# Ledger of designs, part 44: peptides against a protein of PDB entry 5GWM

Target 1, 52 residues: chain A of PDB entry 5GWM
Amino acid sequence: DSAISKEDEERYQKLVTENEQLQRLITQKEEKIRVLRQRLVERGDAKGTELN

## One batch from the design tools (peptide; made by RFdiffusion4, then SolubleMPNN)

Design b2_p28_3_s2
Fold by OpenDDE base, seed 2:
Structure b2_p28_3_s2 (fold): chain B 52 residues (1-52), chain A 28 residues (1-28)
Amino acid sequence: as target 1 above (52 residues)
Amino acid sequence: SEKEDLKELEELKTKLEQIEKELKELEA
């Protein structure tokens, strides 16, 4: 709506970069959890015991 | 552990939600 200030532009760019970093970290954590769950299935172990 | 990874994941999702909210406010 209004013109963006230099400070707001710098804040915006920082937030965009942080957003991208967080998205990558989320993907990595979700993949790690998927791998751990698959190992439980392969072993036939009860969930939530060894992977607490 | 899965529990620790899930906790960290939820924290990251909360931070992401906050960042997306701030981005939307700056773009308005």
Scores: peptide ipSAE 0.109, ipTM 0.675, DockQ to the pose 0.602
Fold by OpenDDE base, seed 3:
Structure b2_p28_3_s2 (fold): chain B 52 residues (1-52), chain A 28 residues (1-28)
Amino acid sequence: as target 1 above (52 residues)
Amino acid sequence: SEKEDLKELEELKTKLEQIEKELKELEA
């Protein structure tokens, strides 16, 4: 087992922060898609034209 | 649009996968 360097630790922390940011963006996109699909269901619009 | 949002979502997931790979490599 090799200890990580200070530079590797700094890179790791940057990647952790970026990972957290991307996860939030993913959640937001998935929620947006879910909301759009739910609106189509509520409207009874089987055509799904809003999903284009 | 849903189509564009799905595309962006896939791109974000790809980036996330790459980051997770790099994190794993740094921990190894």
Scores: peptide ipSAE 0.110, ipTM 0.675, DockQ to the pose 0.589
Fold by OpenDDE base, seed 1:
Structure b2_p28_3_s2 (fold): chain B 52 residues (1-52), chain A 28 residues (1-28)
Amino acid sequence: as target 1 above (52 residues)
Amino acid sequence: SEKEDLKELEELKTKLEQIEKELKELEA
């Protein structure tokens, strides 16, 4: 029977929590970038380098 | 700026990859 140590379980839970946080941040950043790119398209600008 | 947001996004993805690797090692 395989058993995980208490230390490994605590490390696992910390990593799961951090993973969830980073996934949310990634989603937020990707959405922000999408919005900025859409504004660029709506303004008729050709180059993404014009975005701040 | 878009450039700054893309850089931050790439850094976050790198951190996520590291976490996923460590999780896989703990689950093995």
Scores: peptide ipSAE 0.106, ipTM 0.672, DockQ to the pose 0.612; fails the geometry check
Fold by OpenDDE base, seed 4:
Structure b2_p28_3_s2 (fold): chain B 52 residues (1-52), chain A 28 residues (1-28)
Amino acid sequence: as target 1 above (52 residues)
Amino acid sequence: SEKEDLKELEELKTKLEQIEKELKELEA
């Protein structure tokens, strides 16, 4: 394999950073959804109408 | 809302998949 160009390395680093950011956001959103669903369960809500 | 959060989550997962694909292509 040939060495990647400087431009490709810069693109790679940007993608790595963005990937890490998106992974964090995904985790945060999944946790938020879990917490909201749990709140509905705790309140006895069956439909989650306030979330829809 | 749950619906909005689920939609955003799916969009983020799609973006992540695209980025992972681009990373793999750059590494090849």
Scores: peptide ipSAE 0.108, ipTM 0.674, DockQ to the pose 0.557

Design b2_p28_3_s3
Fold by OpenDDE base, seed 1:
Structure b2_p28_3_s3 (fold): chain B 52 residues (1-52), chain A 28 residues (1-28)
Amino acid sequence: as target 1 above (52 residues)
Amino acid sequence: DAEEDLKELEELKTKLEQIKKELKELEA
């Protein structure tokens, strides 16, 4: 609502970039966890301690 | 392992929520 300073604009741009990077990393981690869970199901294992 | 990956995922989600909060405050 209120106007932002030049410093706030620079901070905003950095946060937008970091947000995009974190979204990609989250997607990658979620996919890795999905694959590991699927391997546990295929093996009939009750615990994930045997997987990375 | 899966437990470590799950922990890292939760840390990333926490950081994302912090960034979203800061972005909202800057846009106010």
Scores: peptide ipSAE 0.197, ipTM 0.749, DockQ to the pose 0.592; fails the geometry check
Fold by OpenDDE base, seed 4:
Structure b2_p28_3_s3 (fold): chain B 52 residues (1-52), chain A 28 residues (1-28)
Amino acid sequence: as target 1 above (52 residues)
Amino acid sequence: DAEEDLKELEELKTKLEQIKKELKELEA
């Protein structure tokens, strides 16, 4: 709850941006995994490790 | 593949948690 320095503010802004980027990437990866799982089901394939 | 994507997902989640922690520390 202390005041932040200019350097801390700059770091904060960078972290916020990176946080947003990571959140988007996580969502994209989760969706990709969902799609791959669905493809396994559709193909009747038990080998999840072979899907890219 | 799915295994690689799962691994990458976990790595991303770990990084996200680290960033969230740093953000909280800066906001304190």
Scores: peptide ipSAE 0.203, ipTM 0.753, DockQ to the pose 0.570; fails the geometry check
Fold by OpenDDE base, seed 2:
Parts: sequence; structure tokens; C-alpha cells
Structure b2_p28_3_s3 (fold): chain B 52 residues (1-52), chain A 28 residues (1-28)
Amino acid sequence: as target 1 above (52 residues)
Amino acid sequence: DAEEDLKELEELKTKLEQIKKELKELEA
């Protein structure tokens, strides 16, 4: 709640950017996992089978 | 590989939580 220094503002801006990047990467990984799970369902493979 | 992707996903989520913590600390 207190005022921040210029250094803190620069750090904050970097963290905001990194947060957005991580959110995008998480979404991409979750989508990839969803696709792999769907392939398992479509193939009728037993749960626990390794997929690349 | 689904197992590798799950591991990487958890690592990314951990990093995200750390970043969110630092952001809250700076906003306080």
C-alpha cells in the first residue's frame, strides 16, 4: 500500500509480463494434455499407458 | 509424453504462484 521505488516499478512490470507468459504456457500445456487424454479415450487404451 | 507434460505443467504452476506472491508483496 506504500509508494514504490523506480526499481520496484521495473520489477513489478517484469513480474506482470512473466505472469502473462506463464499463463499462456500453462494453457498450452493443459491443451496438449487434453488432446493426449482424448486420444487415449478414442483408442480405448488402458489407463496408465504412456503417451508421448 | 503426457507424464513429461504434466511434470512441466506443475513446474509452471509453481513458478506462477511464486510470481503472484511477489506481485502481492510489491502491491502491499
Scores: peptide ipSAE 0.200, ipTM 0.752, DockQ to the pose 0.608; fails the geometry check
Fold by OpenDDE base, seed 3:
Structure b2_p28_3_s3 (fold): chain B 52 residues (1-52), chain A 28 residues (1-28)
Amino acid sequence: as target 1 above (52 residues)
Amino acid sequence: DAEEDLKELEELKTKLEQIKKELKELEA
């Protein structure tokens, strides 16, 4: 509700962009982990930390 | 490996939460 300076607006825009980038990276890593876990299940492996 | 990816994932989630906090503070 407070007034936003030009500096704050620029910071905000940068944060929004970074937020979106991080969200994409998180999604990608979550998918990678899912795939790795699924591969272990398919192979009948009980230890999930064996895959890189 | 999966363990390292999990660690990195948690680090990214932490960064995301920090950014969300800053965004919320700026929006207030």
Scores: peptide ipSAE 0.200, ipTM 0.751, DockQ to the pose 0.616; fails the geometry check

Design b2_p28_7_s1
Fold by OpenDDE base, seed 3:
Structure b2_p28_7_s1 (fold): chain B 52 residues (1-52), chain A 28 residues (1-28)
Amino acid sequence: as target 1 above (52 residues)
Amino acid sequence: ELEEALKDIEELEQLKEKLKEIQEKLKA
């Protein structure tokens, strides 16, 4: 039977941590996009289509 | 604010690609 080395476990944990960080960043950006889109809907006029 | 939303969409797509790469490393 083979066992995972300490170094392999540390590399794995770094990837897990990075994966969790990326998931949080993605969620934050998706929420920001949702809020901006909702603001455009709430404005209800062509003024919201300005490219700034 | 539309420009900021478009920028965030582009960055979101880049983050999703990075996430896929990390997830492939986790299962390999």
Scores: peptide ipSAE 0.222, ipTM 0.766, DockQ to the pose 0.562; fails the geometry check
Fold by OpenDDE base, seed 1:
Structure b2_p28_7_s1 (fold): chain B 52 residues (1-52), chain A 28 residues (1-28)
Amino acid sequence: as target 1 above (52 residues)
Amino acid sequence: ELEEALKDIEELEQLKEKLKEIQEKLKA
């Protein structure tokens, strides 16, 4: 019949899980970038040249 | 520090590309 096999369902769920994980990682990195940018603003470093 | 932010931006772009690839696989 046309029922989804166990293997196909597992492959699909792996992709769904990976998609969700990537979305979370992206959000975390975007927040980290925001915080670092804000620190530069608070330091008054308008040139954005602080490497340390 | 700025160096950490620049690294995270690069990694963010890579993650976004991987996300798009996974999303296309989910459509197929």
Scores: peptide ipSAE 0.222, ipTM 0.766, DockQ to the pose 0.564
Fold by OpenDDE base, seed 2:
Structure b2_p28_7_s1 (fold): chain B 52 residues (1-52), chain A 28 residues (1-28)
Amino acid sequence: as target 1 above (52 residues)
Amino acid sequence: ELEEALKDIEELEQLKEKLKEIQEKLKA
């Protein structure tokens, strides 16, 4: 219905990009946690508890 | 690492809310 400003479009594109970036970062961190949990299971030691 | 992931999730949720608001403006 209503037109948006160039600034609003730029904000939209920024948020889309940031959303995608955060999704990638979350996936990377979750993968790291998965690997640490796997090591804990395989070794049966306390190394997997040192997560921040 | 979990704390950083939780931070990223919180930021993502905030961005999703802002994005939703802009998307609604785009449809209006």
Scores: peptide ipSAE 0.206, ipTM 0.752, DockQ to the pose 0.093; fails the geometry check
Fold by OpenDDE base, seed 4:
Structure b2_p28_7_s1 (fold): chain B 52 residues (1-52), chain A 28 residues (1-28)
Amino acid sequence: as target 1 above (52 residues)
Amino acid sequence: ELEEALKDIEELEQLKEKLKEIQEKLKA
């Protein structure tokens, strides 16, 4: 029932913000990967055939 | 194109690991 210090609250909020930022970055990379995989499928490229 | 995708997958895995670390800290 003790109050959380301002310092502890600031640390917690930094972690919350970082968590949200990482989730957004993950989503962006997953979308980029999806687009690249789709392009490979549309081109008929086999996995491991092209390293470009 | 495949090289770029493989690089992004590696970076994605690193981000997921960092996310797990942050989430565990939030649970403590």
Scores: peptide ipSAE 0.224, ipTM 0.766, DockQ to the pose 0.595; fails the geometry check

Design b2_p28_7_s2
Fold by OpenDDE base, seed 5:
Structure b2_p28_7_s2 (fold): chain B 52 residues (1-52), chain A 28 residues (1-28)
Amino acid sequence: as target 1 above (52 residues)
Amino acid sequence: EEEQAKQDIKELEQLKEKLRKIKEELEA
């Protein structure tokens, strides 16, 4: 009989959790980038003003 | 305000790329 050690299972669970957290952070940053780009388009069209 | 928004985009894109690379390294 062979089985995964408790330590190996704990390492795996930590990596799974880390990957899920990283994916959420990437998604949040992609949304923020989208919003900021949209604001730049709206401001570039609305402002010939010196307020950069 | 526009220049600050451009800088914020650049910093967020750099951080996104770093996180993506870490994820890929863990999947390899």
Scores: peptide ipSAE 0.040, ipTM 0.565, DockQ to the pose 0.296; fails the geometry check
Fold by OpenDDE base, seed 3:
Structure b2_p28_7_s2 (fold): chain B 52 residues (1-52), chain A 28 residues (1-28)
Amino acid sequence: as target 1 above (52 residues)
Amino acid sequence: EEEQAKQDIKELEQLKEKLRKIKEELEA
């Protein structure tokens, strides 16, 4: 019967929100990689070295 | 830039895992 305190519930909700924010940032980075790879394919030239 | 983006993703995934562990500890 260890009831979670109100402060612990608020901390939990903050962690959930932060986790969702981090997931969005990961998705944005993955999309950036996809776009960069697409540009490399479209250009077809030696500029692949720009993808550092 | 692509390699840096991959490294950034890895770091963000590690941070996400740390938050998951803290969440589990809070629920215990």
Scores: peptide ipSAE 0.050, ipTM 0.565, DockQ to the pose 0.227; fails the geometry check
Fold by OpenDDE base, seed 2:
Structure b2_p28_7_s2 (fold): chain B 52 residues (1-52), chain A 28 residues (1-28)
Amino acid sequence: as target 1 above (52 residues)
Amino acid sequence: EEEQAKQDIKELEQLKEKLRKIKEELEA
């Protein structure tokens, strides 16, 4: 039959896990970027040059 | 902090590309 092999199931689970991990990392970096942008606004620094 | 933000953006873009590839593999 066209049943999924054990190797195919393991590959699928790895991809699902990697996707979840990458989504968490993206969320963390997006939050950090948001915080940095907010600091620029609060400082009134038009170019963000003081952050370096 | 600006240079770190630039680095974070670069890494974010790389992660998004990896996610795109994974999604493409799951849809195939």
Scores: peptide ipSAE 0.039, ipTM 0.562, DockQ to the pose 0.554
Fold by OpenDDE base, seed 4:
Structure b2_p28_7_s2 (fold): chain B 52 residues (1-52), chain A 28 residues (1-28)
Amino acid sequence: as target 1 above (52 residues)
Amino acid sequence: EEEQAKQDIKELEQLKEKLRKIKEELEA
């Protein structure tokens, strides 16, 4: 591969940073989903309930 | 809580799709 420009390196670093941020957000949402599902199980709530 | 869980799942799916696109861009 040819040497990347400074602008290409900056774009790459932005994408890497965004990827890391999104991965952290995914992990947070997955944990929240797990907690919410567990609360629904503990409450005995059935699917289709309007309860949050 | 069920509706909130559904919304969180939807948001998670959107984030996964964005992450996939970024990975594809990095590999191009």
Scores: peptide ipSAE 0.042, ipTM 0.568, DockQ to the pose 0.551; fails the geometry check

Design b2_p28_7_s3
Fold by OpenDDE base, seed 2:
Structure b2_p28_7_s3 (fold): chain B 52 residues (1-52), chain A 28 residues (1-28)
Amino acid sequence: as target 1 above (52 residues)
Amino acid sequence: ELEEAEKDLKELEQLKKKLEEIKKQLEE
């Protein structure tokens, strides 16, 4: 029997929301890393070890 | 910062797997 439970719908919505949140966080971190790397290149500074 | 992004990518991959399982269950 293919009955969709309320619990399954809630799990689905939670996972969708969490995946979207993680995608946004990843994009933000990737952009931050890009900006930091660009600043290091512009400065000619050997501070690459500060990028975590 | 890269380590944090790698962590988030790992978590996202795990959630995507779970999401696909739920999607499959919702389609059955």
Scores: peptide ipSAE 0.134, ipTM 0.723, DockQ to the pose 0.092; fails the geometry check
Fold by OpenDDE base, seed 5:
Structure b2_p28_7_s3 (fold): chain B 52 residues (1-52), chain A 28 residues (1-28)
Amino acid sequence: as target 1 above (52 residues)
Amino acid sequence: ELEEAEKDLKELEQLKKKLEEIKKQLEE
């Protein structure tokens, strides 16, 4: 039978779900980085200072 | 805040690597 097994469908759905979760985490981190960079610009802070 | 952003950037790069690997697996 050429039908996809239940196990293969479950593996596929896990990969799809994980992909969506990773994409959301990426978006959240990119937004956080944007906000932090904007704060550094507004303060006039020098690049490379680990104190900020 | 810059140190925190650098940490988040490193984690972001790792997440992007995993995302591309999963996308490749979905195309096979």
Scores: peptide ipSAE 0.137, ipTM 0.715, DockQ to the pose 0.554; fails the geometry check
Fold by OpenDDE base, seed 3:
Structure b2_p28_7_s3 (fold): chain B 52 residues (1-52), chain A 28 residues (1-28)
Amino acid sequence: as target 1 above (52 residues)
Amino acid sequence: ELEEAEKDLKELEQLKKKLEEIKKQLEE
């Protein structure tokens, strides 16, 4: 096995951090969609125009 | 809002693919 370069380790850590950031953003958007769906149900509105 | 979440999901999948490629290279 070859030694891990500093550049490869830095690239790896960057991708890990970015993946975690994207996962958080996805989770936040999924929660927003859930809240919007709940509001539509509560209003009895059949037109989900706010779910874009 | 859903379109942006789908975009982020696609980007995350691409990054995961790159990460696995790097992991493979680091194990050589």
Scores: peptide ipSAE 0.132, ipTM 0.717, DockQ to the pose 0.093; fails the geometry check
Fold by OpenDDE base, seed 1:
Structure b2_p28_7_s3 (fold): chain B 52 residues (1-52), chain A 28 residues (1-28)
Amino acid sequence: as target 1 above (52 residues)
Amino acid sequence: ELEEAEKDLKELEQLKKKLEEIKKQLEE
Protein backbone atom coordinates (compact mmCIF):
# COMPACT_ATOMS: atom_id res chain seq x y z
CA ASP B 1 0.00 0.00 0.00
CA SER B 2 1.16 3.51 -0.80
CA ALA B 3 1.38 6.18 1.89
CA ILE B 4 0.58 9.86 1.36
CA SER B 5 2.98 12.64 2.28
CA LYS B 6 2.50 14.77 5.40
CA GLU B 7 1.93 17.82 3.18
CA ASP B 8 -0.81 16.02 1.22
CA GLU B 9 -2.50 14.97 4.47
CA GLU B 10 -2.39 18.57 5.76
CA ARG B 11 -3.90 19.86 2.50
CA TYR B 12 -6.61 17.20 2.66
CA GLN B 13 -7.52 18.07 6.26
CA LYS B 14 -7.79 21.79 5.40
CA LEU B 15 -10.14 21.02 2.52
CA VAL B 16 -12.25 18.66 4.67
CA THR B 17 -12.56 21.28 7.41
CA GLU B 18 -13.51 24.03 4.95
CA ASN B 19 -16.01 21.70 3.26
CA GLU B 20 -17.71 20.99 6.61
CA GLN B 21 -17.86 24.72 7.41
CA LEU B 22 -19.40 25.54 4.03
CA GLN B 23 -21.95 22.72 4.41
CA ARG B 24 -23.06 24.17 7.76
CA LEU B 25 -23.36 27.68 6.28
CA ILE B 26 -25.34 26.32 3.32
CA THR B 27 -27.76 24.52 5.67
CA GLN B 28 -28.24 27.68 7.75
CA LYS B 29 -28.94 29.83 4.69
CA GLU B 30 -31.30 27.26 3.19
CA GLU B 31 -33.30 27.19 6.42
CA LYS B 32 -33.41 31.00 6.56
CA ILE B 33 -34.61 31.16 2.95
CA ARG B 34 -37.27 28.53 3.71
CA VAL B 35 -38.59 30.54 6.66
CA LEU B 36 -38.65 33.81 4.70
CA ARG B 37 -40.41 32.20 1.73
CA GLN B 38 -42.98 30.63 4.05
CA ARG B 39 -43.71 34.03 5.63
CA LEU B 40 -44.25 35.54 2.19
CA VAL B 41 -46.64 32.71 1.25
CA GLU B 42 -48.59 33.13 4.50
CA ARG B 43 -48.95 36.87 3.82
CA GLY B 44 -50.18 36.22 0.29
CA ASP B 45 -47.10 37.93 -1.14
CA ALA B 46 -45.75 36.89 -4.54
CA LYS B 47 -42.12 36.91 -5.62
CA GLY B 48 -41.24 40.30 -7.11
CA THR B 49 -44.41 42.10 -5.95
CA GLU B 50 -43.09 43.73 -2.78
CA LEU B 51 -39.66 44.54 -1.37
CA ASN B 52 -40.25 43.50 2.20
CA GLU A 1 -38.04 40.31 3.60
CA LEU A 2 -38.09 39.32 -0.08
CA GLU A 3 -34.93 41.36 -0.68
CA GLU A 4 -33.25 39.60 2.23
CA ALA A 5 -34.25 36.20 0.81
CA GLU A 6 -32.82 37.18 -2.60
CA LYS A 7 -29.56 38.27 -0.96
CA ASP A 8 -29.32 35.01 0.98
CA LEU A 9 -30.06 33.05 -2.20
CA LYS A 10 -27.19 34.77 -4.00
CA GLU A 11 -24.84 34.07 -1.11
CA LEU A 12 -26.04 30.45 -1.01
CA GLU A 13 -25.17 30.02 -4.69
CA GLN A 14 -21.69 31.40 -4.06
CA LEU A 15 -21.20 28.99 -1.15
CA LYS A 16 -22.37 26.05 -3.28
CA LYS A 17 -19.87 27.04 -5.98
CA LYS A 18 -17.04 27.07 -3.44
CA LEU A 19 -18.22 23.73 -2.06
CA GLU A 20 -18.08 22.14 -5.51
CA GLU A 21 -14.57 23.51 -6.06
CA ILE A 22 -13.45 21.97 -2.76
CA LYS A 23 -15.09 18.63 -3.63
CA LYS A 24 -13.23 18.65 -6.95
CA GLN A 25 -9.92 19.24 -5.16
CA LEU A 26 -10.67 16.35 -2.77
CA GLU A 27 -11.22 14.03 -5.73
CA GLU A 28 -7.87 14.93 -7.39
Scores: peptide ipSAE 0.134, ipTM 0.713, DockQ to the pose 0.623; fails the geometry check

Design b2_p28_7_s4
Fold by OpenDDE base, seed 5:
Structure b2_p28_7_s4 (fold): chain B 52 residues (1-52), chain A 28 residues (1-28)
Amino acid sequence: as target 1 above (52 residues)
Amino acid sequence: ELKEMEEDLKELEQLKEKLKQIQEELEK
């Protein structure tokens, strides 16, 4: 039977792990952006402020 | 905070592009 090589399985598992890591990082960035956007709204800051 | 948010938005788009590439590799 043509089984997947150990090297191919290791490559696949690396891609799966990276996919999960990227999904977590995206969620974290989206939450950070949401918090920062809410702070700008609460302060009454308009687009174009140089607030860091 | 606005500049930080703009940087975070840029990084977010880069992460989404990387995720898309990894998902395309997993679909082969």
Scores: peptide ipSAE 0.332, ipTM 0.827, DockQ to the pose 0.548; fails the geometry check
Fold by OpenDDE base, seed 4:
Structure b2_p28_7_s4 (fold): chain B 52 residues (1-52), chain A 28 residues (1-28)
Amino acid sequence: as target 1 above (52 residues)
Amino acid sequence: ELKEMEEDLKELEQLKEKLKQIQEELEK
């Protein structure tokens, strides 16, 4: 109920949307890393070789 | 695959830093 301008509300909504998008991207990236790590473990190539 | 994972780890850290910045802005 405090005097939030229309511009401030629009900026806030953009930040909320970006926050949600980043959270989804982080989850997706963490899952991808987990899958790649598991593949490296399965190959016995846990050593830092430029495998791919 | 290791190089891809290293790149993904770097991108993940960048995403986390950006998320932290957005959260700090939302908490002001």
Scores: peptide ipSAE 0.337, ipTM 0.829, DockQ to the pose 0.594; fails the geometry check
Fold by OpenDDE base, seed 1:
Parts: structure tokens; sequence; C-alpha cells
Structure b2_p28_7_s4 (fold): chain B 52 residues (1-52), chain A 28 residues (1-28)
């Protein structure tokens, strides 16, 4: 039973592709945040201090 | 920079919300 149209499959694949793109972006942001947090710890910066 | 990290945290939250919406669209 394969009842979906080509158009329905294309719409589904667009959502799958967007989901994969968002997952990659999330992973990249999480890694960036991890690195920045570690740099703040290494510099001895207190949480909430707006020092650059 | 703490401000950059706070901005990235906000963007991460927005990306997670968008991901959730796309996943809901895939499941309905």
Amino acid sequence: as target 1 above (52 residues)
Amino acid sequence: ELKEMEEDLKELEQLKEKLKQIQEELEK
C-alpha cells in the first residue's frame, strides 16, 4: 500500500530536510555556547558580569 | 563574552522551538 502522491512525498521530504538542518544548527549553537562558557570559566568571569 | 553567550542561548531556544514545530508537522 503506497497511496501517497509525489507532491505529498515532496512536502514530507521538505520537512525532513528542514528538520535535519535545524538539528545541525542546534548542535552548532550548543557547541559554541559550550566553548564560550568554558572560556568564561577559564578567565574567572563571574556569571552575570557584563565584562568583555 | 557573556552577552554573546546569552544571545546564543536565546537563538538556541528559538531553534529548538522551530524544530519542535517541524517535528509536530511530520507527525500529524
Scores: peptide ipSAE 0.333, ipTM 0.828, DockQ to the pose 0.583
Fold by OpenDDE base, seed 2:
Structure b2_p28_7_s4 (fold): chain B 52 residues (1-52), chain A 28 residues (1-28)
Amino acid sequence: as target 1 above (52 residues)
Amino acid sequence: ELKEMEEDLKELEQLKEKLKQIQEELEK
């Protein structure tokens, strides 16, 4: 019965946009972590050595 | 390199928590 206000639609679209942005950032971080982990494994330094 | 990875892991968990909060708001 009640139409969604323009302000409510704008709030919803902000949440949708933020959700998409966060998903992209998470994917980027996960890829970076994968690459760093692989480098540590390849160097054999994964055995308890303090690395930068 | 371990410190960088630990920082990235911490940031990843923070991003996941923010994502969860936004998804909860979208489901209301």
Scores: peptide ipSAE 0.334, ipTM 0.828, DockQ to the pose 0.581; fails the geometry check

Design b2_p28_8_s1
Fold by OpenDDE base, seed 3:
Structure b2_p28_8_s1 (fold): chain B 52 residues (1-52), chain A 28 residues (1-28)
Amino acid sequence: as target 1 above (52 residues)
Amino acid sequence: MEEEEAEKEIKELEQLKEKLKEIQEKLK
């Protein structure tokens, strides 16, 4: 039974933390994209129009 | 501007999803 070293556990926990951070960032961007798309629909903006 | 911002966010989202896959493969 190979016990995981403290260093290997710390490396694993860093990857777990990074995975959770990426999942949060993905969710935040998905919501931002949803809001931006909704605004474009509400304004009726044509693709490639330089409307702010 | 909002269209270009949406396109930017979509591109960044795709990059984050790719990075997430790489991390998930390391966790296996």
Scores: peptide ipSAE 0.555, ipTM 0.900, DockQ to the pose 0.527
Fold by OpenDDE base, seed 4:
Structure b2_p28_8_s1 (fold): chain B 52 residues (1-52), chain A 28 residues (1-28)
Amino acid sequence: as target 1 above (52 residues)
Amino acid sequence: MEEEEAEKEIKELEQLKEKLKEIQEKLK
């Protein structure tokens, strides 16, 4: 019987957990970028300017 | 500078997306 080993299951679960963690981090960064871009638009800042 | 912060976050986001693709390929 081709049963998945306990070690293979543990490796799979680590990848699943990492995938979920990365998805959360991506969402958090997308929101941060949205906020930063909105602030730049509100100030009239343009790409390549050294404006704070 | 919020522009530099935005560029940094964009770069880090692209790195995370690339890592996510790598993990998703391993899950296939």
Scores: peptide ipSAE 0.554, ipTM 0.901, DockQ to the pose 0.580
Fold by OpenDDE base, seed 5:
Structure b2_p28_8_s1 (fold): chain B 52 residues (1-52), chain A 28 residues (1-28)
Amino acid sequence: as target 1 above (52 residues)
Amino acid sequence: MEEEEAEKEIKELEQLKEKLKEIQEKLK
C-alpha cells in the first residue's frame, strides 16, 4: 500500500493549520475594520480629516 | 486616529488575504 509519508502528512497538516489561522485572523480584522468604520460614521468624520 | 488605524488594518487584511491565496494554491 502506497501510504503517505510521515513528512508529507506533517507538511499537509502545517498548511491546513496555517489556512485555518489565516481565516481566523482575516475574520478578526474584518470585524475590527467594521467597528472602526462604524465609529467614524457615528462621529460624522469625513475621510482625510485630522480628527479621525 | 481611528481612520489611520482602519487604513493599517485594511493593509494588513490585504496581506493576509494574499497569504491565504498562496496557502490555498499549495493545498490543491
Scores: peptide ipSAE 0.553, ipTM 0.901, DockQ to the pose 0.573; fails the geometry check
Fold by OpenDDE base, seed 1:
Structure b2_p28_8_s1 (fold): chain B 52 residues (1-52), chain A 28 residues (1-28)
Amino acid sequence: as target 1 above (52 residues)
Amino acid sequence: MEEEEAEKEIKELEQLKEKLKEIQEKLK
């Protein structure tokens, strides 16, 4: 079996970590957007019609 | 203001999704 170099493993682990971080940030933003959209709906706001 | 905030967050979300796609392609 071919061995993976330490440098290649470190590069891979950085990408894995970044992928996990991005997934968490995406989830957080999706929830924030959901809440903001819900508030706009509850106020009867339409896109491009409200100043606030 | 909440509409503009939502639009900003959507834009940032799309940027994060594009970056995630780039990282996932590198992981293949």
Scores: peptide ipSAE 0.554, ipTM 0.901, DockQ to the pose 0.603; fails the geometry check

Design b2_p28_8_s2
Fold by OpenDDE base, seed 5:
Structure b2_p28_8_s2 (fold): chain B 52 residues (1-52), chain A 28 residues (1-28)
Amino acid sequence: as target 1 above (52 residues)
Amino acid sequence: AEEEKAEKDLRELEQLKEKLRKIEEELK
């Protein structure tokens, strides 16, 4: 029977874990960007102003 | 500046999406 090497399993698990971490970070950043954009709209601030 | 912070976060988001794409290609 062919088995997956220990090195292949460790590589796979690292990539899966990193993928999950990156997906969580992407979701957090997307939400933060939406909140920041909404605050700019609510204040009536012009895009590209130094006060923002 | 909230705009500068949002632009920085957007650039970092795009970099993270590119890293995710590379990982997904390696998992094929």
Scores: peptide ipSAE 0.133, ipTM 0.701, DockQ to the pose 0.515; fails the geometry check
Fold by OpenDDE base, seed 1:
Structure b2_p28_8_s2 (fold): chain B 52 residues (1-52), chain A 28 residues (1-28)
Amino acid sequence: as target 1 above (52 residues)
Amino acid sequence: AEEEKAEKDLRELEQLKEKLRKIEEELK
């Protein structure tokens, strides 16, 4: 089996860390969008017709 | 205003998903 270089390992770890950070941000934004859409529904607002 | 906020957050979400996709391709 071939060994992985130190540079390849460092690159991999950076990408893994960034992936985990992006996954958390995606989850947070998806929840925020859900809440905002729910508020629009509760007010009887339609997309493209609400002034607020 | 809440619609505009939702649209902004949607745009930002799509940008994050695209970044994630690029990272996942590099990890293959």
Scores: peptide ipSAE 0.134, ipTM 0.700, DockQ to the pose 0.611; fails the geometry check
Fold by OpenDDE base, seed 2:
Structure b2_p28_8_s2 (fold): chain B 52 residues (1-52), chain A 28 residues (1-28)
Amino acid sequence: as target 1 above (52 residues)
Amino acid sequence: AEEEKAEKDLRELEQLKEKLRKIEEELK
């Protein structure tokens, strides 16, 4: 019967950790994009009109 | 510059989503 190696377990754990980190970063960026878009709407700026 | 900042953050978000997709494929 094949057992998982320590190296394979360490690789798996690294991928799980990286996945969790990327999910957090995605959430943070999505919130930042929401805020920036809301500011543009509040200013009445059209996309590509004002280079602000 | 807020528009340019939003576009930059969108590009970076898409790159992060692509990295996430690749990791999720390796975890299958």
Scores: peptide ipSAE 0.135, ipTM 0.702, DockQ to the pose 0.580; fails the geometry check
Fold by OpenDDE base, seed 4:
Structure b2_p28_8_s2 (fold): chain B 52 residues (1-52), chain A 28 residues (1-28)
Amino acid sequence: as target 1 above (52 residues)
Amino acid sequence: AEEEKAEKDLRELEQLKEKLRKIEEELK
């Protein structure tokens, strides 16, 4: 039997949870970037100013 | 302001992707 230490199991579970959280955050940011880019396109201004 | 925000969000996205990559390597 491959014995994983309790510490290794706890570390693994933390990394799995963090991975899932990061995946969700990535998806949220990708959607946010898409929305912001779409708004810039709709304004007809692809270049940022202090107003954009 | 929206472009600056998009650029900020893009930088943060790349940082998150790099963190994800590191975690995936640790899980490998």
Scores: peptide ipSAE 0.138, ipTM 0.706, DockQ to the pose 0.555; fails the geometry check

